# Designs tried in a protein design run: peptides against a protein of PDB entry 6RGO. Part 81

Target 1, 392 residues: chain A of PDB entry 6RGO
Amino acid sequence: MALKLLGFNQDATCFSVISSNKGVTIYNCDPFGKCFELEKSTSNDEELDFLVEMLFSTSLIAVVDKTIGASKRKKLKIVNTKRKATICELTFPHEIMDVIMNRKIICVVLKSDQIFVYDISCMKLLRTIDVRGEKLKSTSKFRNSEAVGDIGVRVSLSTDNNSILCYSSYSKSDKENAPLNDIVVFDALKCIQINVLPAVHQSNIVCIACSPDGMLMATASEKGTIIRVFKTIDTENDEPILVNEFRRGSRPSRISEMKFNHDNTLLACVGESDTIHIFALPVTTTEADANEDDTLQQSSHSLSSSINGLQYISKGLANRFGKIIVSKIPTQSQQRHVAYIKIPENAKYRIGFPKDTTNTIHICGEDGNYLVYSIPRNEVGPCTLVKSNTFD

## One batch from the design tools (peptide)

Design b1_p24_2_s1 (made by RFdiffusion4, then SolubleMPNN)
Fold by OpenDDE base, seed 5:
Structure b1_p24_2_s1 (fold): chain B 392 residues (1-392), chain A 24 residues (1-24)
Amino acid sequence: as target 1 above (392 residues)
Amino acid sequence: DKKKLEELKKLLEEAEEELKKREE
């Protein structure tokens, strides 16, 4: 049967899938098992498509039925999984493209490049973000829905209560074909834009990850060869702080998902390639706690020798148009993965980091595999398979 | 609407209690 992966929840305790015959199924990771099913509403052999966003492993989920007609694709349902009941239904002017939530905020991304930010506690609209802005509305003829491929506004939300929202935005180019290569950092609770990172890639951004604490963000373009990690809030001389530049590969390959682990020490990426890549982030030791335990310094030094090429290149080259272009780290100083997982060719995978085990990664595939891997700490190499389960 | 909002609030309270019990 064709499975379609929806993804892990915020803490990788659950994942959701679409089964063509069953509808939406949610699995618990530990103990492994089916915990919820949303039955298919229609007997038609229509290809099922859903968005499902979980509030961790609680009984609250947000569901969008994308299968049947333009009316359902505009409806967000808040469902109580224990009662199998729709508690709230919101209708949007345009098709829902993405839904993301934490304990405080739910964000709804529309095909119109609008982001609706809600207080989850009352479903009150806090903000409508128009990513195209007023100026682009006049010149953008609705590109026929067919020719605008999978390039839309991408979002990521911090899993903490700070509710830092990172989203891709159109560059302020007078060109009719402005790329989605800017990032906006937004405080979703206060409804304030806190940062703008201009031209973080040369092409459209197709993947964003926010760290759980909202302090870091990772970006990848449609080329998927380079991943950039930035500070979200801090700026140096009004310029974005590039913390890391990782090389996934030399060949273009789409990245579908990226995730930080819970302590911001690892970044994983997955996509159309046969390999999940895991990158180490430099631990910003706050100078204060460095006093006592001299013994752990030796293991950090071996990783630090590869980090010495990460000069904080705060100095963006202002191009002739006064736009800061994020300086590229020289290809020789671009960090590689520290760990990897080989996945079957043509299988789509999703990734999640569990909260309690920073060196463990959960993955699930459209091949029906749920896999738990241990990440090596002190060596560059393959991850070790710890647990495996199958689902249908 | 009001009844659905009360049910949503209750679901969120139940969810926060479930989350709190996992952080302990």
Scores: peptide ipSAE 0.324, ipTM 0.873, DockQ to the pose 0.823; fails the geometry check
Fold by OpenDDE base, seed 1:
Structure b1_p24_2_s1 (fold): chain B 392 residues (1-392), chain A 24 residues (1-24)
Amino acid sequence: as target 1 above (392 residues)
Amino acid sequence: DKKKLEELKKLLEEAEEELKKREE
């Protein structure tokens, strides 16, 4: 059967899939099994497409039927899964491209590059963000949206109650073809712009991840070779703080999803490549506990050679982009442990981090595999498979 | 619709109670 992955929920306790025969199915991760099914509304052999966003492991889901020919691509449904009932239906002027939520906020992204921010408790519109309108204040030309097929506004929302929204915006450059390479950080509750990170990549941003607490964000461009991690709120001399720069690979490959773990110590990425990469984030040691003299002379010899190449590229980029104060990534925390998972070639996978086990990652594939891996923290190497299940 | 809003509020209250019981 053709499966299409929708992804994990916020805490990786559930994942959703589209089955060509059944419609939408939601699986519980532990104990593994089906927890909800949404039957097809149409008997047509049309390729099913849906957006499904679940509020953690609760009975609240947001659903959009994106199936071709369905006059429903502009309709958001809030569904009670226990009652199989639509509680709320919203209709938008344009096709819905994405839906994200937490306990407080629902964000709806339209094909018009508009973001509608709602208070989930009452479905009241708090804000309409017009990402194109912000560009049009600098450049009068409507880009015909038809030519930019797979490049739209990307969003990520913190899973906490602070509701930090990160979204891609157009560069203020007078160029008609300005890329979606700026990031805006927005307080979705207060409806205030907190920060703007200009030109974080040279090309359009295609993937954004916000940390659960909203303090960090990761970005990847169409090239998918470099992942950048920034602070969301904090600035240094009104300039964005680049915390990390990771190299996924030398070859261009699209990143489809990135996730932080719940303690902000790991960043995972998945996409078109045969490899899920997991990067270690330096723990921001608060300066307090620097007193313990633990002289562990760990033999640092062998891995030094490959990392030296990254230092030279940073100096050259800092001159062309305004001084992104690459706060000198302290040369001492240079051992970025990287873990990986090999996946089948051309298999689409999704990733999630469970809350209780910060060294564990959940993955699921369009091949019908649900897999749980243990992540090595202190060494570079493969993840260890702990549990496997299959789904249809 | 007031009835749909009351049903949504109730679903969110039930959801927050379910989430709280998992955090305890």
Scores: peptide ipSAE 0.296, ipTM 0.860, DockQ to the pose 0.828; fails the geometry check
Fold by OpenDDE base, seed 3:
Structure b1_p24_2_s1 (fold): chain B 392 residues (1-392), chain A 24 residues (1-24)
Amino acid sequence: as target 1 above (392 residues)
Amino acid sequence: DKKKLEELKKLLEEAEEELKKREE
C-alpha cells in the first residue's frame, strides 16, 4: 500500500500518515497504536493528499483535504478527534500549502505566498503577511507562482508560547527570478517583525526549523549540502547571528525536514539521502546563578576549536550593502554530524524529538516502520535501535 | 457560530490541562 507521511507532532508523541485504503491515521508512539482515523470521503482510487497538524497529543487537529479534484484544497477544518466533529471551518482565497500550530497560534500558508496568522483560542485573524507584496514594493513584477513548481514560502513556528515564526522571503534583487533566500523572524503574538536575515543562502531556502524556544533557526537551500544555524534575535553583544554551519554532505540532496531537540543541543535532518544526520550544537550556557553545591565534575572536554576564522568585516560597510551575515566561513570550520541513522534508499522518512529523552530520536518511514533510536553521547557513530514497530 | 467557538474554547482548555499534566 502507498503510505504518505505527514510527520510527527511537536513533542513526537504522535505521528500522522495517509494510507491509500483508509485515509488519515494518527498513531500514538508510546504505547504504540492507532489513536485516530479519518475515513475517506470518496470511494475513488484517487491519490489521497492531506495536511494534518496536531496540537501535541491533544484531541485538536487542523485538516486540509488536498486530494486532486477535491474542492476542499482551500478549506481548513478544525476537528475534535474525540468527538469526530468539525468545530470550525475556514475558507481561503487560494490553495493551502502548509499549516503549522502551537498552543497559541495557527499559521496557514497559501499558494499566493500569503501567511495567515490566527489566534487559535478564537480563530481571529491577527495578521496577513503578503510575502509577494513585500517583493512588489521592491520589484514591480509578480512572479506567476504556476511556473515555479516546488518553490514556495517555507515556515517554521516555535513550539513554545512565544510563537516565533520564521519564514522565507524574496531577496530585494531587481531580477524577476529573485530567490526565496531571505529569512524573516516574526513575533506571531505581537504581530511584529523581529529580524530580517538577508541572503542566508545563494539559492532558494527549501527547509527551515525553529528551535522549541524560538531562539535558534536552522536553514537549508535546494543544494542541501550546508545547514546554517542562526540566532533569531540580534543580541546587543557583537556576537555573530550565524552560530553554526554544518556540512551534511558533498553531493546535492534535498533536505525535507529538520528538527531541534527540546534542549537545543541537537539538530537532526532528513531528506532524499539514505542518511539521517544529527549535529551537536554548542550548549549556550545561560549564566544561571552559580549556586554552589553539586560537584559532578564530568570533564566536559571543551572542543573549543577556536572559530578564529570569522573575519569581522567591520561596521563601516554595513550602511550601503545590506548586512553581509554570511561571511565565507572557512571550509575547515564546517562541522560534520556526530551521529547518523541509515535508512532505505527512496523511502521518505520523518523525524521527531521526544521531550522527556533528549538523546532519543523518533523516526517513521513510508515503508511502514516506526523506529526509536538512541543517540551516542561520547562517540561519533551510528545511532542504536531501541524500539521498532510496524504500521499499515 | 457562538456554539462552535465555545466548543473550540473548551477543546483548548482540555488540551491545556492535558499538556500541563505532562509538564508536572
Scores: peptide ipSAE 0.285, ipTM 0.856, DockQ to the pose 0.785
Fold by OpenDDE base, seed 4:
Structure b1_p24_2_s1 (fold): chain B 392 residues (1-392), chain A 24 residues (1-24)
Amino acid sequence: as target 1 above (392 residues)
Amino acid sequence: DKKKLEELKKLLEEAEEELKKREE
């Protein structure tokens, strides 16, 4: 049966799949089993396509039926899974490309490069973000969405109540083909732009991850060779703070998803490659714990990745257009993965980090495998398989 | 509309209670 993965919820307690025969199924991770099923509304052999965003492991889901006709692709349904009932329905002017939520906010991304920000408590529209602006709308022929690689606005939302929204934006170049290589950091509750990170990659950003607390953001371009991690809110001398630059590989490969773990110590990435990569982030030692007594030299061989100090984004050559191109960190200072998982080359996988176990990762594949891995702490190596389940 | 808003509020209250019980 053709399975399509929708992904994990915010705390990796559930994941969603599309089955060609059944419709949408939500699985609980522990205990493993089906917790919700949305039956196929039509007996037609049409390829099912859905967006499903779940509020953690609650009975609240947002659903978009993308299968049939332009009308359904524009409808967001809020569903009570316990009642199997649609409690709210919103219709948008354009096709819905993505839906993300936390306990406070729902963000809806449209094919028009608009982000609609809602207060979840009342479904009140707080803000419409127009990423193209008025000037860029006139020249952009609707990218024919038939290209499997359609470069749209990417979004990520913090899972906490601070509701930090990171989104890709068009660079201020007067070129009709301006890349989506800027990042905007937005307070979704206050509806205020907090920060702008200009030209974080040379090409379009295709993947963004926000940390659960909204303090960090990871970005990857179409090349998928380099992942950059930035602070979202903090700036140094009004310049963006680059925390890490990771090398996934030497060969171009698309990254489809990235996730931080709940304590911001790990970043995982998955995509078209045969490998999930896990990177270690520097532990921000808050200076506060420096004063307690000397005695327990427990050699926490924390992998002191030499935090080579705050790498100032060296003012890369201001190209004639005043664009701050984030200077390539010297290839010698690019960190590699600390852990990895091998996956089948032809299977799409999704990733999630559970809240309670910061050194485990949940993965699921279109091959029907749900897998739990332990991440090595003290050595660079493969993750260890802890649990496996199958789904159909 | 009003009934749907009341049902949405109730669903969110139930969801927040379910989340609190997992954070405790």
Scores: peptide ipSAE 0.297, ipTM 0.862, DockQ to the pose 0.815

Design b1_p24_2_s2 (made by RFdiffusion4, then SolubleMPNN)
Fold by OpenDDE base, seed 4:
Order: sequence, then structure tokens, then C-alpha cells
Structure b1_p24_2_s2 (fold): chain B 392 residues (1-392), chain A 24 residues (1-24)
Amino acid sequence: as target 1 above (392 residues)
Amino acid sequence: MEEKLKELEELLKEEEEELKKRLE
């Protein structure tokens, strides 16, 4: 049967799938089982397409039916799964591309590169963000939906109540084909822009992850070779703070999803490759506990490899491209994964980090596998399979 | 409209109460 993965909820307690025969099914992770099913409204052998966003383990879901015609693709339904009833329906001027939520807000991304921000408590529109602005609407021919690389606006939302929204934006280039390589950080509750990270990649951003607390953001371009992690709010000398630069690989491969764990110690990525990569983030030791005088002379073998190769990137090209966040991190110091999971070739997988266990990752595949892995703490290596279940 | 808002408020309240019980 053809399964299509919708993903995990915010705390990885549930995941959503489309089954060609049944419609939308939500599975509970522990105990493993079906917790909700949205039956197919039509007997036709049409390929089912849905967006489903679940509010944690609650009975609140947002649903978009993308299967049938241009009209339904513009409708967001808020559904109570316990009552199997539509609470409210919103209609948008354009097709819905993405829906994200937390306990305070719902963000709806449209094919028009607009983000509608709602207060979830009353479904009141707080803000419409127009990522293209007024000027770019005239020249952008609607990207034909058949372009295999749907380079739309990408969004990620903090799962906390601070409701930090990160979204991709067009660079300030006068070119009709400006890349979506800027990031805007937005306070979704106050409806204010709090930061802008210009040109974080050379090409379009295709994946963004916000940390649960909204303090970190990970970005990947269409190349998917480098992942960058930034602070969202904090700046140094009015410049964005690059915390980490990770190398997924040397070969281009699309990243479809990234997630932080609950304590911001791990970043996982999944995509078109046969490997889920897990990266370690530096623990921000708050300076407070540095009082214990443990003079462990860890002989810092200063591998002072003389990186004398400051190739003079000629000053001349830097002025016209908006300040590309040139990684100050030498290419040789790019961190690799600390852990990995091998997945079947051509299987689409989704990832989630449970709240209760910082070194556990949940994954699910379009192959019908739900898998729980333990992440090694002290060694670089494969994750260990702890639990497996199958779904249809 | 009011009944729908009340149902949203009830669901959000259930979540806040469940979250509180998990943090205690």
C-alpha cells in the first residue's frame, strides 16, 4: 500500500500518515496504536494528499485536504479528534503549502509566499506576513507546481510559548530570481521582527528547524551538504551568531526535515540520503559551575596545524552580494555527525525527538516502519534500535 | 461562532492541565 508520511507532532508522542485505502491515520507512539482516523470522503482511486498538524498529544488537529481540486487546497479545518467534528474552517486566497502550530499560535503558509499568523485560542488573525512584498508579486509567474523542487517559503516554529517563528525570505537582490536564502526571526505573539540573517546559504533554503525554546535555528540549502546553526535572537556586533557548521556530506542531497532534541544538545537531519545524521551541539555551560578547581591538565595537544592558507578572497566581490554569512569556521573544522541511522534507499523518513528522553529518537518510514533508536553519548557511531513497530 | 471558540478554549485548557500534571 502507498503510505505518505505527514510527520511527528511537537513532542514525538504521535505521528500522522496517509494510507491510500483509509485516508489520514494518527498513530500513538507509546503505547503504539491508532488513535485517530480520518476516512476518505471519496471512493475514487485518487492519490490522497493532506496536511495534518497535531497540537502535541491533544485532540486538536489542523487538516488541509490537498487531494481534490484547487478549492479544498485553500481550506484549513480545525478538528476535534475526540468528537470527530470540525470546530472551524478557514478559507485562504491561495493553496496552503504548510501549517505549523504550538499552544499559542497557528501559522499557515500559502503558495503566494504569505504566512498567516493566528491566535489559536480564538482563531483571530494576528498578522499576514508577505515574504515577497508588494514589488515582487508582479513579475513572479506562479512557479508551475510541476517544478520538482518546490522552492517555497520554509517555516519553523518554537514549540514553547515564546512562539519564535523562523522563515526563509528573498534576498534583497534586484534579480527576478532572488534566492530564498535570507532568514527572518519573528516573534509571532508580539507580531514583531526580532532578527534578520542575510544570505545564510548561497542557494535557496529548503529546510529550517527552530529549537523548542526558540533560541537556536538550523538551516540547510538545496545542496544539503552543510547545515548551519545560528542563534535566533542574540547578535554579536549587530551580526548573526553562527554557533555551528555541520557537514552532512560532500555529495549534494536534499534534506527534508531537521529537528532539535528538547535540551538543544542534538540536531538530527533526514532526507533523500540513506542516512539520518545526528550532530552534537556544544553545551552552553553557563559560567556558574566553573568554580571547581579540577586541574585536569588535559594536555591540549594543540594541533596547531598552521592554517596559513588565508586565500585572499579578493575584497571586490564582497560589496555587491549582501553580507553572505561567510562561515568564519574553516572548512577543515566543520563538525561531522556524532551518530547515524541507516535507512532504506528511496524510503522517505520523518524524525521526532521525545521530550522525556534526550538521547532517544523516533523515526517513521513510508515503508510502514516506526522505529525508536538510542543515540550513543560518548562515541561516534550507529544508533541502537530499541523498539520497532509496523503500520499500514 | 461563540460555541466554536468555547470548544477551542476547552481543548487548550485540557492541554494546559495535562501539561501541568506532567510537570508536577
Scores: peptide ipSAE 0.210, ipTM 0.778, DockQ to the pose 0.699
Fold by OpenDDE base, seed 1:
Structure b1_p24_2_s2 (fold): chain B 392 residues (1-392), chain A 24 residues (1-24)
Amino acid sequence: as target 1 above (392 residues)
Amino acid sequence: MEEKLKELEELLKEEEEELKKRLE
């Protein structure tokens, strides 16, 4: 059967799939099994397309029927899966492109490059962000909506209650075809812009991941060769802090999804390539109070790969042209993956990090495989398969 | 409207209670 993957929930306890025969199915990861099924509303041989976002392990889901010809592509349904009932329905002026949520916020991305931010508790609209309108205030030229192919606004939301929203925005360029290569960091609860990271890539951003705590974000462009990790809130001399620059590969390949683990020590990426890449992040030692106590010298030979200090090349080349402000990390200091998973070519995979095990990754494929891998800590190499299940 | 809000509040509360039990 043709399966289409929708993805994991925030804590990787469940994943959602579209089955061509059944409609939407939600699987529980442990114990593995079907926990919910949304039946097809139509008997037609139309290719089913849906957005489904689940609120953690709850019975609350957001559903959009994106099936071609469906008038429902503008409708968000909030569904109770235990009751199999629609709690509420919202109708938007344009097609829904994406939906993300946490315990506090639902964000709805429209084809119009608008982001609607809702309080989930009451479904009250808190903010409408008009990414095009913000551009029009900076650049007098309308982009014709027709020439924007598969490149829309990308979003990611922190899974914590701080509700840090990262979204792609149009660069301040006098060019009619300004790329979506800026990032805005937004407090979705307070409805304030916190930060703007200008020109983080040369081309459109196609993938964004926010860390669970909202303190980090990862970005990838259409090229998918370089992943950049930034601090979201913190700035140095009013400039964005680039924490890491990772090389996924030498060949262009679209990245479809990235995720941080729950302790911000790992970043995984998946896409059109035969390989899931896992990168190690430097442990930000939060300076917990240095209370003085005892010298237990357990010499864990952590492979201190000498991360030779990211010399902040603070070279203030404020040169006149809207240049990429983000100093390119020299190609010699580009970090490689620490771990990888080989996946079938042409099988789309999705990734999730469970909360309870920081060195475990959940993956699922359109090939009908749900796989749990252990991530090696002490060596660069393949992940070890721990558990496998099949679904249809 | 009130019944729908109550159902959303109940679902959000169930989640916060399940999350607490997993952190204990």
Scores: peptide ipSAE 0.161, ipTM 0.767, DockQ to the pose 0.682
Fold by OpenDDE base, seed 5:
Structure b1_p24_2_s2 (fold): chain B 392 residues (1-392), chain A 24 residues (1-24)
Amino acid sequence: as target 1 above (392 residues)
Amino acid sequence: MEEKLKELEELLKEEEEELKKRLE
């Protein structure tokens, strides 16, 4: 029977799946096992669709039933998994497209391109972000939901308490068909826009990852050939700082998920391709700790020699319209993956980085495989399978 | 609604305390 993956929690200690027979199931990663099940209401042979966002290893989950009708698709339930009880229910004006949370904030993305930001402790609405802005409200052409392919507002939230929210936004072009190719960085606690990265891709952004500390973001377009990594908060001369530009591949392939590891040294991506790619990020040596351990410098130099070709292209050329064009790093200087995992063709996989092991990645597939891989640090090559489990 | 928000606050506090104990 078809499994549908929902994903890992923030620290990759749990993952959630939809089973057509059972409904929503949550698995613990270590020790591996089923920890929660939300049973299907027995009555309908309808294809199950849910959003489930976990709050780390807590008993708190946010659930949206997307299976049955327009009413349930607008309802967010906060559920205690230990009690199997709904604590609260919120109803939105539009279908919920995504839910993301940390210990402080819940963000709810609607089909209307609105982001509702809540304080999790009291479920108080802090902000409604309208990504379309006021100007596009006048063009009452709701993009007929059929012809707008799966391109909506994408969000990512830092897992720390700083609660840095990165979201895709429409370019300020007065064109009715403006791409979702801008990024906004938002302090979700203070409800302040921190930064705007204009035109980070030529086409719509389909995947965003924020680092756990909120200091970095990764972006991919619908082409999925290039991944860009930016600083979130820091700017040089009011221009976005491009830290890295990675080449996933030469062929277009959708990226469904990206994740940073907990120390911002690795970025993983997964999608429609047969390969999970893992990229190395430059270690920002804070100048302070550079004094004592001369011995670790030799191993970092071999990876850094391939990184040193990335001059921080801080200075985007302002186009004739005063928009920063993120300069494309020449294809020869584009970094490739340092590690990879081969996955079955047509299997959807999700990825997570555990907190305590920065060189380990957790993956799970709609094929029913939960796999733990070790990431090579000093060589370019395949990851090594460490553990495997199956789920149904 | 207020009672449910209070239950949410209490539960978040209990889980934060449980998380602290797991990290020790």
Scores: peptide ipSAE 0.131, ipTM 0.752, DockQ to the pose 0.855
Fold by OpenDDE base, seed 2:
Structure b1_p24_2_s2 (fold): chain B 392 residues (1-392), chain A 24 residues (1-24)
Amino acid sequence: as target 1 above (392 residues)
Amino acid sequence: MEEKLKELEELLKEEEEELKKRLE
């Protein structure tokens, strides 16, 4: 049967799948098992497509039926899974492309490059963000650039109550085909723009991840070779702070998803490649408690071993992106720990980080595998498989 | 409208109670 993965919830306690025969199924991760099913309403042999966003481990889901020919592509349903009932339905002027939520807000991304921000408690519209309208105000020329294919506004939301929304925006370049290579950081509760990160890539941004606390953001372009991590709120001399630059690979490959762990120490990425990559982030020790003089001689054992592919470009890049002030990351954290998971070729996988274990990653595949991996500490290497389950 | 609002408030409250039980 063709499975399509919808992904993990915010705390990786559940994941959602589309089964061609059953409709939407939600699985609990621990104990592993089916916890909810939304039955297929139509007997048609049409390929089912849905958006499903779950609010943590709750009975609250947002559902969009994206099935081809369905008049429902503009409709968001809020469903109580315990009652199997639709609480409310919202209709939008354009097709829904994405839905994200936390405990405070729902964001709905439309094919029109509009983002509708709602208060989840009452489903009141707080803001409409018009990413195209912002471009037009900057460029003065309406071109009907039908965005050819999968290029649209990307969004990510903090899972905390601060509700930091990061979204891709069009560059202010007078070019008719200005790329979606700017990032806007938005306080979704206060409905204010906090920051703008201009030209974070040379091409369109296709993947964004916000940290759970909203303090960090990761970005990847269509090339998927470089991942950049920025501070969301903090600026240095009114310029964006680049915290990390990671190389996923030398060959172009689309990144479909990125996730931070709950303590902002790890960033995982997955996509069209046979490898999930996990990058270590430097722990920002707040300077306050650095008074205790504990002279732990970290023995610099130079494990020079032959992983040819992941060149950490530490020194050289500060000079080429002349306007991104790379804050002087203390030179001590040059040992970027990296872990990886090998996945089957052509299998689409999704990733999630559980709250309770910062060194554990949950993954699920369209091959019907749910896998739990342990992430190695203090060594570069493969993750260790801890648990496996199958689903249909 | 009021019944739908009440059901959303109940579901958001169930989340806060489940989160508390996981921290205990």
Scores: peptide ipSAE 0.166, ipTM 0.766, DockQ to the pose 0.715

